# Ledger of designs, part 68: peptides against a protein of PDB entry 3EFO

Target 1, 262 residues: chain A of PDB entry 3EFO
Amino acid sequence: SQLADLYKSCETDALINFFAKSAFKAVLHQPLKVIREILVNQTAHMLACYRKNCASPSAASQLILPDSMKVLPVYMNCLLKNCVLLSRPEISTDERAYQRQLVMTMGVADSQLFFYPQLLPIHTLDVKSTMLPAAVRCSESRLSEEGIFLLANGLHMFLWLGVSSPPELIQGIFNVPSFAHINTDMTLLPEVGNPYSQQLRMIMGIIQQKRPYSMKLTIVKQREQPEMVFRQFLVEDKGLYGGSSYVDFLCCVHKEICQLLN

## One batch from the design tools (peptide; aimed at target 1 Y50 P66 K70)

Design b2_p27_4 (made by RFdiffusion4)
Pose (drawn by RFdiffusion4):
Structure b2_p27_4 (pose): chain A 259 residues (1-239, 243-262), chain P 27 residues (1-27)
Amino acid sequence: SQLADLYKSCETDALINFFAKSAFKAVLHQPLKVIREILVNQTAHMLACYRKNCASPSAASQLILPDSMKVLPVYMNCLLKNCVLLSRPEISTDERAYQRQLVMTMGVADSQLFFYPQLLPIHTLDVKSTMLPAAVRCSESRLSEEGIFLLANGLHMFLWLGVSSPPELIQGIFNVPSFAHINTDMTLLPEVGNPYSQQLRMIMGIIQQKRPYSMKLTIVKQREQPEMVFRQFLVEDKGGSSYVDFLCCVHKEICQLLN
Amino acid sequence: AEEEKLAKAEEFLEHMATPEYKEMMEL
C-alpha cells in the first residue's frame, strides 16, 4: 500500500520496453502527436507523483527523480526522437514500418541497446590485453578529431573516423596509409593488422555476440561525409529535443501539476 | 530475472498509469 515501495522496485529498461511497444502498437490507431503527448505526460505524471508523495522536501528549483528512474527521462527522450514516432524529413516509411516491427519483438536487452546506442572509443584502445573498452555517452561532445569510435544499436554498427585521425591506426586497420585514402563505399571486413586490426575485430565480435541480427557495418569519415546518418544515433544530442531540453520540459509539466 | 522485472513494471503501471495511458494499452 506504500508508494515508496512501488518506486523503489521499478526497472527503467523494463518500463522503456513497455512504453516503446505500447506506443508502437498505438501508431496504427492514433495520431502520433497524441501518442507522444501521452508518453510525455505519463512521464511527468509518474515523477510528479513521486515528488508530491515520497520525496523528502526540497526546493522548487529542483527536479527529483527516484534512483529506479534516474535514466528514465534520457531513454524516454530517445523513444520520442526515434523515427517511428517522428516524421517525413528523410527516413522512408519502409524504414519506419521496419523498425516499428523489430521493436515489437524485442526483449529488455535488445530495447535497452536499441534506444541507447553503445559508443566505444577505439583510438584509446589498450593493445592485446583488452576486454572491450568503457562506453562513452551518446553525444558528439565525446567525439575527438583525433579519435576513432564504434557505435552500435544492435542493427547498425558505425566505425567513425575523425579528420586528424592517427595515420598509425588507419594503417593498422584499413591497410592504407592515410585518412583521405579510405573509401566509405568499401565497407567490407579488413583483416591483416597484428595488434590493432585484431583487437578491433575482437570487440566487433564480442558486441555481436548476444545480438540476434548481424549488424550492417558502415564506415564514416568525419567532416561532411555520410556522417549525417551517423549523427542520428547520438541520441543525447538534438539531431527532436536534446536530453537536457526534454528534462527541462518534464519539469515544466511536473510543476504544472502544481505541487 | 527478466520476468520478475517485467512483472514489477506491470504492477507499477497498474497503480500509476493514467486513464489515457490505459486506453492506449487496451489498443

Design b2_p27_4_s1 (made by RFdiffusion4, then SolubleMPNN; from b2_p27_4, 9 letters changed)
Fold by OpenDDE base, seed 5:
Structure b2_p27_4_s1 (fold): chain B 262 residues (1-262), chain A 27 residues (1-27)
Amino acid sequence: as target 1 above (262 residues)
Amino acid sequence: DELEKLAKTLAFLEKLATPELKEMMSL
């Protein structure tokens, strides 16, 4: 069917980009609450239409997503949780204005990374491999006290270190004997020169490539105060300033889809 | 191609955008 083909060819990243720009423009003349409601309803509408007209027969209780839109809900939730669309006093007007302007100028690839960061398990690096480590879901549940993770969203880069991260890796990256000795005020990794350090720097370089902005590196030690900033980029979790976890959002969307189909 | 993706997105929304979204987008 025409609709089936439409869903098969859907460019979710472009769709999210368009939604973001439209919403961020609308904040100038529409209430934030209304904008959020419109986006949620739109999400449910698209998915309900697919379920009704394109999806294979299944139980009504099942959430069925077209393959092309498998990540639509998570990105939509990230959009909804962006500070521009949140009405929280903790978020300054300047910050909202700044991020609004940034997104308004972003291409599809930029906005995709912006809304859903890459989270890479650096502790699993194979220095003999040319492959980047596979990204993990942006959730605290994917972190490990024994791990080291690199997070990047096109604007910021974080190197997160678990409290029990391997001393040998700490030595390899920072040239210090232990976790406690890591200086989190650093914005650059030292030139240690060993293969692991070089590999990490290479990865960081690849991530930085073709990004319109130079990402500032922030070193984050688990359980230190600055970790709270890092945790805001774990977009699948419940946000500090509001917004649902991805799981909760899925439940919400599913409920609304069911209502539309009844 | 960004323009191609945009065109595709607009075509998609022509069919599947809610009235409220269209209003929000000034479409």
Scores: peptide ipSAE 0.646, ipTM 0.952, DockQ to the pose 0.725
OpenDDE base, seeds 1, 2, 3, 4: peptide ipSAE 0.640, 0.637, 0.645, 0.638; ipTM 0.951, 0.950, 0.952, 0.951

Design b2_p27_4_s2 (made by RFdiffusion4, then SolubleMPNN; from b2_p27_4, 10 letters changed)
Fold by OpenDDE base, seed 3:
Structure b2_p27_4_s2 (fold): chain B 262 residues (1-262), chain A 27 residues (1-27)
Amino acid sequence: as target 1 above (262 residues)
Amino acid sequence: SDKEKLEKTKKFLEHMATPELKEMLSL
């Protein structure tokens, strides 16, 4: 069907980019609440239309996503949770303006990475492999106290260390004897020279490649104050300044879809 | 290219955009 072909041709990354730029333009003349409602409603509308016209018959209670839009909800939620669209007074006007301008100039790939960061479990690195570790979902549930994770969104890079991260890795990365000795004020990793350090640096280099902005490295220790900033990039979780978790957002969208189909 | 993707996206939204979104987009 024409609709089926339309959904198959959908470029979700471009769609999110377009929604982001359009919404960020609209904030100049529309209330934030209205903009958010429009975006949620649009999301539900597209998914409801698919279910009604393109999806195979299934249980009425199931959320069915087009293949091309499997990640649409998560990115849409990330967009909705961006500081530009949040109406929290804790977010300064300057920050909103800054983020707005950044996104307004982003290409499709850049905005995708910006809204949904890459989170890499670097504690799993095989020094014998040149392959990047597989990214994990941006949620605290994917972190471990024993783990070390690298997060990047094209603008910022974080190295998160669990409180129980392996001392050998700490030594390998920082050339210090323990977690407690790690200086979180540093923005560059020391050139320790061991295979693990070299591989990590290589990975960081790869991530930095082809990015329009130089990502400053922030070292974050679990349970220290700066971790709060890091957690804001765990976009599938509930945000500090509001916004739904991805799970909650899915429930919300599902509810709206059902309402549209009833 | 991004340009091509965005054009496709615009075409997609011509069919799929809600009235409220169209108004917001000034589409």
Scores: peptide ipSAE 0.637, ipTM 0.954, DockQ to the pose 0.692
OpenDDE base, seeds 1, 2, 4, 5: peptide ipSAE 0.633, 0.635, 0.636, 0.632; ipTM 0.954, 0.953, 0.955, 0.953

Design b2_p27_4_s3 (made by RFdiffusion4, then SolubleMPNN; from b2_p27_4 with A1S A7K A9T E14S Y21L E26S)
Fold by OpenDDE base, seed 3:
Order: sequence, then C-alpha cells, then structure tokens
Structure b2_p27_4_s3 (fold): chain B 262 residues (1-262), chain A 27 residues (1-27)
Amino acid sequence: as target 1 above (262 residues)
Amino acid sequence: SEEEKLKKTEEFLSHMATPELKEMMSL
C-alpha cells in the first residue's frame, strides 16, 4: 500500500531535523508548552496510524514501531529535552538563543549527532583493528566503573573514566600510573605513542572528521564534580532540568497512541 | 543524499503532518 511504502521510506533523522527547526522557529511566536504538545501529538499520530493500518491486529495494546521509526521516539525526547524548549529559570536566555541558532543552521547529520551523542566504549578497543567500537546507548546504565568511554555530540567531546578503569589503559592514554594521577584540566591527550594511544587519537580524529566545529576535549573522572556536566549528555536518562527519561517518554507516547485509537 | 532525504521527508509529512504541526510550520 501507499501508506506502507511511506513508512518504509521514512527518514527519521531528516524528520527530527525538520521538527527541530520548525519548533525552534515557532518558539518566537508560540508558548513552549504548546510546541511540546504539538511534537508529542505528531509523534503519537504517526505511530498510531502505523499501528492502525500497517501493524498486525494481534498487537492492539502493544507499542509497535515501524522499522524506519525505531529511533524516532528517543530522538524526539532528546529534542523535547533541549534547553530551547524548556521553561526553566536555571537556563539562561543566552544559552537558549545560542542553541537555537546552532540547530537552525544544522544539516541532517549534524542535528542527529547533536541531539543523540555517540558514546563509545574505548576500553574495549582492539589495537590491531582500524574499526571504531560500536556505540552504546546514552545512559548511565551502559557505563561501567571499570570502563573508559568517549562521548561526542559534534560540539563537545568527553573522555569519561570509571573509578576502577584499568591502570594499564590509564598508563596507555595519560602516561600516569593511576586514576588519581589523571589531570582533568588538560584539553589535549598526551602523545604517549603506544598503539592504544594511537588508536584512541585516530578514533577522535575520525569523529572530528567532516564536523563543522572543532570539538573541545574534556576529561571527566567518575564521582568528581565535573561529571555532572557529562551526565547531561546521557540523553536517555532523566534530565536535570525536568526532561523525562526515554522509558518515561515511551510510556507517555504509548498512552497517547492508545487514546487516539480508542 | 541529504537532498533526497529532505524530499522524502516533505512527501511523508504532506500525508502525515497533523493540522497543529502544519499550523506551527506556517508561522
């Protein structure tokens, strides 16, 4: 059917880019609450239509996502949690204005990375491989105290170190004997010259490639104060400024879909 | 290409956009 073909050809990253720019433009003329409601309703509408017309009848009460839209809800939640669409006094007008202008000029690939960062478990690197490690979901549940993770969103880059990260990797990256000796004030990794250091630098280079902005590196130790900033980029978790977790958002969307279909 | 993605998106939204979203986009 024509409808089934539409869903199969749907480009979620382009949709999110479109919704972001439309919403951020509308901020100038409409209340933030209304804009958020429109976006949630649009999401529910698309998914309800799919369930009604394209999904198996046996799944009437289940949340069913078309393959092309499997990641639509998580990206939509990220958009809704962006400071531009939040009415929190803790967020300065300047910050909202800055983020708004940034997104208004972003292409599809840029906005996708901006809203949902890459989180790479670099502690699993094979120094003999030229392949990047597979990204994990942006949630604290995917972090490990024994792990080292690289996060990038096209504007910022973070290297997060667990309190129990392997000393051999710390030595390989920073040329220091332990976690306690890592200087978090540095914005550049030392050129240690071993294979692990070289691979990490290569990965960072690949991530930076074809990005319009140079990403500043921030070193983050688990359980230190600056980790709070890093945690804001774990976009599937509950936001500091009132944004929902992805799980809670899915529940909300599912409820709205059911309301549309009943 | 990105251009092709945008065209597909426009086509998709021509069918799937809610009235409220259309109104929001017109402002």
Scores: peptide ipSAE 0.637, ipTM 0.955, DockQ to the pose 0.870
OpenDDE base, seeds 1, 2, 4, 5: peptide ipSAE 0.630, 0.635, 0.632, 0.637; ipTM 0.954, 0.955, 0.954, 0.955

Design b2_p27_4_s4 (made by RFdiffusion4, then SolubleMPNN; from b2_p27_4, 7 letters changed)
Fold by OpenDDE base, seed 5:
Structure b2_p27_4_s4 (fold): chain B 262 residues (1-262), chain A 27 residues (1-27)
Amino acid sequence: as target 1 above (262 residues)
Amino acid sequence: SEEEKLANTEKFLEHMATPELKELMSL
């Protein structure tokens, strides 16, 4: 059908980019609450239409997403949780204005990375491999106290270290004997020169490539104060400023879809 | 390509955009 073909050709990353720019432009003309509602309704509408016209028969309790839109809800939630669209007094006007202007100039690839960061398990690196480690979902549940993770969203880069991260990796990356000796004020990794250090630097370089902005590196120790800033980029979790977790958002969208189909 | 993605997106939204979203787009 025409609709089926339409969904097959859907470009979720481009849609999110479009929604972001439209919403961020509208901030100057419409209340934030209205803009958020429009985006949620649009999401539900698209998914309800698919469920009604394209999906195989299933129980009403099931959420069915077209393959092209498997990640639409998570990205939409990230958009809705962006400081530009959040109605919280803790977010300064300057920060809103800054991020608004940034996104307005972003291409599809840039906005995708911006809304949903790459989170890479660095502790799993194979120094003999030239491939990047597979990204994990941006949630606290995917972190481990024994792990080291690199997070990047095109603007910021974080190296997160678990409290029980391997001393040998700490030595390899920072040339210090233990977690406690890591200086989190550093914005550059030392040139230790071992294969692990070199590979990590290479990965960071690859991530930085083709990005319009130079990402500042922040070293983050688990359970230290800067970790709170890092956790804001774990976008599938509940936000500090009232944004829903991905799971909660899915439930919300599903309910709205059901309402549209009843 | 970016152009193809844009074209696909425009076509998609032509059919799937809610009236409220269309209003946002017109601002």
Scores: peptide ipSAE 0.631, ipTM 0.958, DockQ to the pose 0.823
OpenDDE base, seeds 1, 2, 3, 4: peptide ipSAE 0.625, 0.626, 0.625, 0.626; ipTM 0.957, 0.958, 0.958, 0.958; seed 1 fails the geometry check

Design b2_p27_5_s1 (made by RFdiffusion4, then SolubleMPNN; its pose is not in this set)
Fold by OpenDDE base, seed 2:
Structure b2_p27_5_s1 (fold): chain B 262 residues (1-262), chain A 27 residues (1-27)
Amino acid sequence: as target 1 above (262 residues)
Amino acid sequence: SSVLIDMEELEEKRKEEEERRKKEEEE
């Protein structure tokens, strides 16, 4: 999958870890605005340098990303949208402090997952396959009202259900007849014992493996209030608190690159 | 090897998504 290719950039993962820790350290000594500007500028400078010195000639309207950095912008945007770097009164000081401390102790793999969650379309599961479903991009555009998705970021796990999720899958997972009967207060899936339920539990187990923290499971129904929390983890979309979408960020970076090169 | 992103196309997609969102909010 396109996303799988994105995750294979080990160098980018290391860079994001470095930038995250550097930025989160800087929060103690520098204004958030300055930190954000530095991160954007660093991104733009790296890409501008590549365009100037390494890239083949291309139209100015195109953004050129080297393969090694193709996922850098998306992760950088996720970093910029993190509550630690946002100056919003809606974000508690405790939450900022907590996430700051968490990231400061994270390894490369943990920080990667933290900033860009895995979003798995579990409604497409082949119960006969031992392979994990391919992750999709963390955007609402990748969701389906007919789908069921598992999201995990190393700290939280969400099971999102579309309003038109297949009743047979709902029955398979929750042992209830319909979407309306799903109890969203539950934090554990029932032991239904059918192949689909077993497969899902296996997947959840694999995701939980080698993670330093036990992920709390939240069941989310589409169009219910808790969905707002879930949507915050759709990191490529516009943030709840005015953070940029990935598309917006790319436009911003491109503009900055053009300014640097002109 | 490099990835080329057409920013004009991307901008169009952005506008479409924004318009869609506005329509959904109005409903």
Scores: peptide ipSAE 0.333, ipTM 0.800, DockQ to the pose 0.638
OpenDDE base, seeds 1, 3, 4, 5: peptide ipSAE 0.312, 0.312, 0.291, 0.322; ipTM 0.791, 0.800, 0.788, 0.790

Design b2_p27_5_s2 (made by RFdiffusion4, then SolubleMPNN; its pose is not in this set)
Fold by OpenDDE base, seed 5:
Structure b2_p27_5_s2 (fold): chain B 262 residues (1-262), chain A 27 residues (1-27)
Amino acid sequence: as target 1 above (262 residues)
Amino acid sequence: SSVLIDMDELKKKLEEEKKEELERELE
């Protein structure tokens, strides 16, 4: 059907860019509550339309996402949870203004990365391969105390270390004997020179490539204070300031779809 | 192609996880 073709041609990254810019423009003349409602409604309507006109019959208890929009909900939730669209006193006006302005100038690729960071399990890095490790979902559930993860959103880069990170990897990256010896005040990795360190630096370089902003590296130890900042970028989890988890958002969207179709 | 998510199962899982989390916090 013509509708099916439309959904097949739909690019989530472009949609998110559009929605983000539209919403961030609207904050100047519309209440945040209204803007959020519009975004949710638009998401629900799009998916409801697909279910009604394109999807094969399925149980009402199922959420059906076209392949082209399989990540639309998660990105939309990320947008909704952005500080620009949240009315929280903990978020400064300056921060909101800053992020708003940034997004307004972002291209499709930039906004995609901004709203949904890349989270890489670098503890699984194969030094014999030049390939980037497969990104994992941005959730605490994907972290491990034994792991080391690199997170990047185009503006910030974090190296997160689990409390039980392998000493050999710590030695390889930082040239220190243990987790306790890692200096989190550093913004640059030392030039250790071993294959693992070199590979990590290469990965960081690749991530930085073609990004309009230089990402400052923040080293984060699990269970230390700076980890709280890092957790804000685990966008699929519940937001620090009351934003919904991805799962919660899915439930919300599904409910809305059902209401539209019933 | 489409992705199907069983929302009933998802909700159930979420509730269980929340329950477990609460139990851990109470310990």
Scores: peptide ipSAE 0.295, ipTM 0.754, DockQ to the pose 0.724
OpenDDE base, seeds 1, 2, 3, 4: peptide ipSAE 0.275, 0.291, 0.291, 0.263; ipTM 0.754, 0.762, 0.769, 0.749

Design b2_p27_5_s3 (made by RFdiffusion4, then SolubleMPNN; its pose is not in this set)
Fold by OpenDDE base, seed 2:
Structure b2_p27_5_s3 (fold): chain B 262 residues (1-262), chain A 27 residues (1-27)
Amino acid sequence: as target 1 above (262 residues)
Amino acid sequence: SYVSIDMDELEEKREEEEERREEEEEE
């Protein structure tokens, strides 16, 4: 899967870590607008250089990404959409400062997960399998009203439930008869003791392993107010506070590349 | 090895997503 490629791109992870720390350091002495422009320009320049010097001839309407950098744009967009680099009044100074400090201390693996969360389709779990479900792209388009998804970014963990999520799974996880009975104020899953519950807990445990911080669990029901917080972690979508979708970002980068090559 | 993205197709998808969002906001 494309997402699997994201996690295997170690070189890109290192670059993103570098760019993130560099940008977050620069925030102290440069305007946010300038920092964002630099990041976009760097991305465009790298890709333009590849297009010019390494890529086979292709249509101008094609965006060419080397395999080693195929996930760079998505991570770069996530970086650009981070509250530290967004100049929005809705974001508190304290939150910016907090996230800035966190990222400045993160290793490559931590920053990877931080900028691009894992989104796991829990409703597809095979209780007979010990394998983790394959992560899906962090976009609303990948969610289903009938689905249950676990999202984790190393700091937060969300369990998102669709309005039409299977009652049997709800009962298996929460020991309640229906979606309406789920208490979203819970920060821990009940120990129901069935195989599905045990497997979910195991998955959560694996995700928590080797993370420097204990992730707080938030249970989110679709169409309830707390879902808005969850949606902020769907990093490929348009940000609530003016950040571009991944698609929009690619279009922007492509335009910049074309300008550089013309 | 490289990946190619058809930007025309991507733009079409973007437009479709925007239209869907507008429809959802009107509901």
Scores: peptide ipSAE 0.382, ipTM 0.806, DockQ to the pose 0.656
OpenDDE base, seeds 1, 3, 4, 5: peptide ipSAE 0.372, 0.367, 0.361, 0.367; ipTM 0.797, 0.809, 0.803, 0.798; seed 4 fails the geometry check

Design b2_p27_5_s4 (made by RFdiffusion4, then SolubleMPNN; its pose is not in this set)
Fold by OpenDDE base, seed 2:
Structure b2_p27_5_s4 (fold): chain B 262 residues (1-262), chain A 27 residues (1-27)
Amino acid sequence: as target 1 above (262 residues)
Amino acid sequence: SYVLLDMDELEKKLEEERRREEEEREE
């Protein structure tokens, strides 16, 4: 059907960019609560329409998404959890205004990365390979105490280290003997010069490439206070300031769809 | 093609996570 073709050809990254800019523009004239409701409603309506007109009958307990839109809910949740759309007193007006302006000027690729960061398992790097490691889902469940992860969203870069991260990797990256010796105040990795260090730097360079802003590097140790900031970028998890987890959001959307189709 | 998400499974996972969080808070 023509409608099916429309959904099949849908580019979620472009949609998210559109929704983000539309919502952030609306912030000036509408209450945040209303904007959030509209976004959820729009998401539900799109998916409900697809289910009604394009999808085969399925159990009520199943949420069917077109392949082209499979990432739409996760991005939408990220948008909803952005500080611009959260009315929390913990978020400064200046920060909200700043991020609003940034997103309003972002292209599709930039906004995609901004709302859903890349989380790379650095501890799994093959020094013999020039390929970037595959990104993992932005959730605490994907982290490991034995792991080292690089997170980037186009504005910030974090190097997260598990409490049990391999000493050999720590030595390779920081030229220190243990986790305890890592200085988290540094914003640049030392020039250690070994293959692992060089590869990590290469990866960081690739990530930084073609980004409009220079990403500041923050080194984060697991279980230290700065980790709380890092966790805010694990966008699939429950937000600290009232945002839902991805799973919770899916449940919400599903309920809304059911209401629309009943 | 389309992606099937089983909401029952998701809800179960969510419940398990909540339970774990509660247990961690009690410890």
Scores: peptide ipSAE 0.028, ipTM 0.583, DockQ to the pose 0.827
OpenDDE base, seeds 1, 3, 4, 5: peptide ipSAE 0.045, 0.019, 0.019, 0.028; ipTM 0.509, 0.480, 0.490, 0.547; seeds 1, 4 fail the geometry check

Design b2_p27_6_s1 (made by RFdiffusion4, then SolubleMPNN; its pose is not in this set)
Fold by OpenDDE base, seed 2:
Order: structure tokens, then C-alpha cells, then sequence
Structure b2_p27_6_s1 (fold): chain B 262 residues (1-262), chain A 27 residues (1-27)
């Protein structure tokens, strides 16, 4: 009963904030490999304890997650794939240091958005609606070559355009006739003044609202080199510089839990 | 209350789980 109550009180967002700060502090004193192993082990131990003490018996093929931690694994995987915890030469020391310091000062809401970005299908916008479009999962599988997506993580904002994005939307947003005419060097959208442009700007404004940092806008064309940077924020996918997909990570966690309970 | 994910159909279960979670986050 007491354990069950404890798990009910532990929210994923708070846990991820805690684990992130703990891990990023540990970077100064422990090898990255060890830190990553600790995070995985802690995740497995928490979930194993819940399964053992708080959940009814279930099939070994099932992963049991308390409701308060139902998305803990996905956020944990995002943390594990963060550049601060990766030992890759492609990642600059400055970038690692910068992100480390930022996360160390983030509140729960900030870290939530940072580790799992919002990905919005802009091509589905209803110009008559004041509501934000429903966010989609941060995976390439959710993108469409015919689509336009806005991604934001509190620090960066990306506008991703599929190679087959509708010309009318391109014209509406950029005031150019086609995908090929879009200048990706711009960091601001033009004020075209049509309803679609206004709606997009409104959405961007809402996303920027209450964020501690001004998000720089990067325009990304599908199949161009800058798309590789954008793909790093598709956090459910396999990382470019290493790291598991969310599915693979869940399998790993499940295996670890089973080992702990056997 | 807990969520049970079937590892044999994880993708399907995750879609439901994460869709709900995203809705909750955006509310």
C-alpha cells in the first residue's frame, strides 16, 4: 500500500528532471558509460519493484508501468541519447557543456519539452481554429513528404518541409512559388499576411510564450544536409550518434526487469 | 492503476499510450 502510494506520487516529468540533473552532474566525476548504465539500471529497478510489489501477476511478455510512469522509459531514452551523455567525437565539447548547463537550470516543464519536443503538423492547420494542432510522436514515421512540420524543444524551433509540400502552403508561408525557391538561410518567416501565415505565426508565438529562451527558427528542407540536424530531435528514432530507438530501449528495459525478477 | 504493454505488439500499444500522453501534455 505504501509503495503503491509512492509510485502514484512520482510523476515522470519530475523524475526525468531529477535524473537528468543527477546524470549531468555525475558527468564531471564518472565515465559516461557508467552513468548510462546507472540510468538504465535505475529505470529497471524502479519498474521491477513496482511489478513485484504493486502490480498483479502478469505474463512475462508484458511490460508493466505504473500510470504515473507510463512514459518514463521514452523520456529516459531521450536522456540517454542526449549529447551530454554521448561519447562521440562528432559532438563538440562546447555543445555538451552548453546543454549540460542549460539542463541544470531547467524546471520540470522546461526539461519535459527539452527531452521530448513538440512536433506539430502545420500542413493540417485549420485557419479558423484557435487551437494548436495535435502534436505527433517525434519519429520519422510520423512525417510525410507532403507535409510541413514545426518542431520545438524550448531551445530550437524547426520548420521541416517535405519535398512534396503543397505549393499553396509554401506560397502562403514563404511567398515563393515552390519548394525549390525556399531560402533555408532565413531565420524568420516573412509576414505574408494571409490567414495561413498568420495562423502559423500565432502558433509559433504560443509555443514561444512562457519559454525562458528565445527559440531560433531553422528552416529545413527534406533530403538536404540540414535535415540531419533536425532528425536528431526525432527522439523516438535511433540516434544518429548512437542510442536506441524507443522500441529497442523498451525491449532492453523489459529484459533487464525480467532478469531482476528471476 | 497501471499500463500493460505487450512486447509482441509494442508498436500498437505504444501508439495508444503515447497519443494519450501527448494529449495530456497539450491539455
Amino acid sequence: as target 1 above (262 residues)
Amino acid sequence: SYVALDMSKLEEDLEKLLDEALEERNA
Scores: peptide ipSAE 0.351, ipTM 0.861, DockQ to the pose 0.800
OpenDDE base, seeds 1, 3, 4, 5: peptide ipSAE 0.326, 0.330, 0.324, 0.325; ipTM 0.851, 0.850, 0.849, 0.851; seed 4 fails the geometry check

Design b2_p27_6_s2 (made by RFdiffusion4, then SolubleMPNN; its pose is not in this set)
Fold by OpenDDE base, seed 2:
Structure b2_p27_6_s2 (fold): chain B 262 residues (1-262), chain A 27 residues (1-27)
Amino acid sequence: as target 1 above (262 residues)
Amino acid sequence: SYVALDMSNLEEDLEKLLDEALAERNA
């Protein structure tokens, strides 16, 4: 059907860019609560229409997603949890204005990375490989106390270190004997010169490549105060300021779809 | 083609879905 073909042509990255810019434009003229409701409703309506007109009959317990939109809910939840759309007093007007303006000028590739960061397990690096490590989901459940992770969203870069991260890796990256000796005020990694350090620097360079802004590096130790800032970028988890987890959001969307079709 | 997520086993289905999506993104 023509409608089925339309859904096949829709790509999540383009849709999220469109929805983000539309929502952020609307912030100037509509209440944030209304904007969030519209985004959820639009998501539910699109998926309900597909289920009704383009998909085979399925059990009510199933959420049906077009292949082209299979990760749309994830990104939509990230958009809903963005500071621009949150009515929390802890978020300054300046920060909202800044992020709003940034997103309004972002291309599709930039907005994709911005809303769903790349999280890389650095502790698993193969020094013999020139390939980037496989990214993991942006959730605390994917972190480990023994691990070291690099997170990047096109604007910020974080190096997160578990409290039990291997001393040999700490020595390799920072040239210090232990976790306790790492200086978190550092914004640049030292040039230690070993293969591991060189590879990490290479990876950081690749991530920085073709990004319009230079990403500032923040070193984060697990269980220290700055970790709270880092956790805000674990976008699949429940947000600090009341945003839903990805799982909770999917349940919400599914419920709305069922209501529309009933 | 479409993806069917079982809401009763969502975590497992999501792991597969997002792992594939992340692989596609990094490829």
Scores: peptide ipSAE 0.421, ipTM 0.882, DockQ to the pose 0.798
OpenDDE base, seeds 1, 3, 4, 5: peptide ipSAE 0.392, 0.398, 0.384, 0.394; ipTM 0.871, 0.872, 0.868, 0.872; seed 5 fails the geometry check

Design b2_p27_6_s3 (made by RFdiffusion4, then SolubleMPNN; its pose is not in this set)
Fold by OpenDDE base, seed 2:
Order: sequence, then C-alpha cells, then structure tokens
Structure b2_p27_6_s3 (fold): chain B 262 residues (1-262), chain A 27 residues (1-27)
Amino acid sequence: as target 1 above (262 residues)
Amino acid sequence: SYVALDMSNLEADLEALLDEALEERNA
C-alpha cells in the first residue's frame, strides 16, 4: 500500500532531527509541558496508524514497530529528556538557549550522536587492532566497577573510570600509580607513549575527526560527585530531572497506542 | 518488515533490537 511505502521511507534519524527542530522552535511560543505531550502523542499516533493499517494482526501485549522506526522510541525519549524541553530550575536559561541553537543547526548525523551518545569500553581495547571497540548501550547496567569507558555525544567527551579499574591501565593512561592519584581536573590526557595510551588517543582522535565542534574531555571517577553529570548522558536510564527510562517510555507509548486503537 | 516487542519480555527483545541498531550505526 501507499501508506506502507511511506513508512518504509521514514527513517528514524531524519524523523528525530525533524521532531527536535520542530519542538525546539515551538519552545518560543508554547509551554514545555504541551510540547512534550505533543511529541508523545505524535509518536503514539504514528505507531498506532502503522499497527492499524500496515501491520498484521498481533496480540495486544506486543508493541509493533516498522523497521524504519524500530529505534524511534528510544531517540524520542532522549529528545524528551533534553534540557531544552525540561522545566527544571537546576537547568540555566543560558544552557537551554545554547543547546537549542546548536540543535537547530544540526544535520541528521550530528543530531543522532547528540541525542544518543557513543559509549565505548576502553578497558577492552586491543592495542594491536586499528578497529574501534564495539559501542555499548548508554545505561549504567553496561558499566562495570572494573571498567573504563569513553562517552562522546559530539559536544562533550567523558572518560569514566570504575573504582576497581585495573592499575595497569591507569598507569598506562595517566602515568600514576593508582585510581586515587588520578587528577580529574585535567582536560587532556598525558602523552605517556605506551601502546595503551597511543591507542586511546587514536580512538579519541577518530571520534573527534568527523565532528564540527571540539569536544572537551572530562575525566570522571566512579562514586565522586562529578559522576552525576556523566550519568545524565546514560540516556536509557531514568533521568535525574524527571525523565523516564527507555523501558518506562516504551510502556507509556504502548499504553497510548492501545488507547488510540480501542 | 516490522519488529514485534513483547511487553512481558521487553528487556530481552530490546537488547537484541538495540544491539542490532548500534551495529548498524557503527558500520
């Protein structure tokens, strides 16, 4: 059907870029609560229409997503949890304005990375390989106390260190004897010159190479106060400032779809 | 084609879905 063909052409990355720009434009004229409700409603309506007109009959306990929109909900939740759309006093007006302006000029590839960061397990690096480690999901459940992770969203870069991260890697990356000796005020990694240090720097370079903005590096130790800032970029988790987890959002969308089809 | 997520086993279905999506993005 013509409708089925339309859904095949609607890629998630393009949709999120469109929805983000539309929502961020609307911030100037509409309450944030209304904008968030509209985004949820639009998501539910699109998916309900597909289920009704394009998909085979399925059990009510199933959420049906067209292949082109299979990750639309996770990105939509990321958009909803963005500081521009949150009405929290902890978020400055200047920060909202800045991020709004940035997103309004982003292409599809930039907005994709911005809303869903790349999270890389650095502790699994093969120093003999030129390949980047496989990215993991942006959730605390994918972190480990023994691990070291690099997170990048096109604007910020974080190096997160578990409290039990290997001393050998700490020495290799920072040239210090232990976790306690790492200086989190540093914005640049030292040039230690060993294979681990070189590989990590290479990876950081690759991540930076295709991005329009220079990403500032923040070093984060697990269980220290600055870790809370890092956790805000674990976008699948529940947000500090009232955003839902991805799972909770899917349940919400599913419920809304069921209501539309009843 | 479409993806069917079972809401009673959402975590398992999502893991497979998102792993695939991440692989596609990183390719």
Scores: peptide ipSAE 0.396, ipTM 0.872, DockQ to the pose 0.799
OpenDDE base, seeds 1, 3, 4, 5: peptide ipSAE 0.369, 0.379, 0.366, 0.375; ipTM 0.862, 0.866, 0.864, 0.867

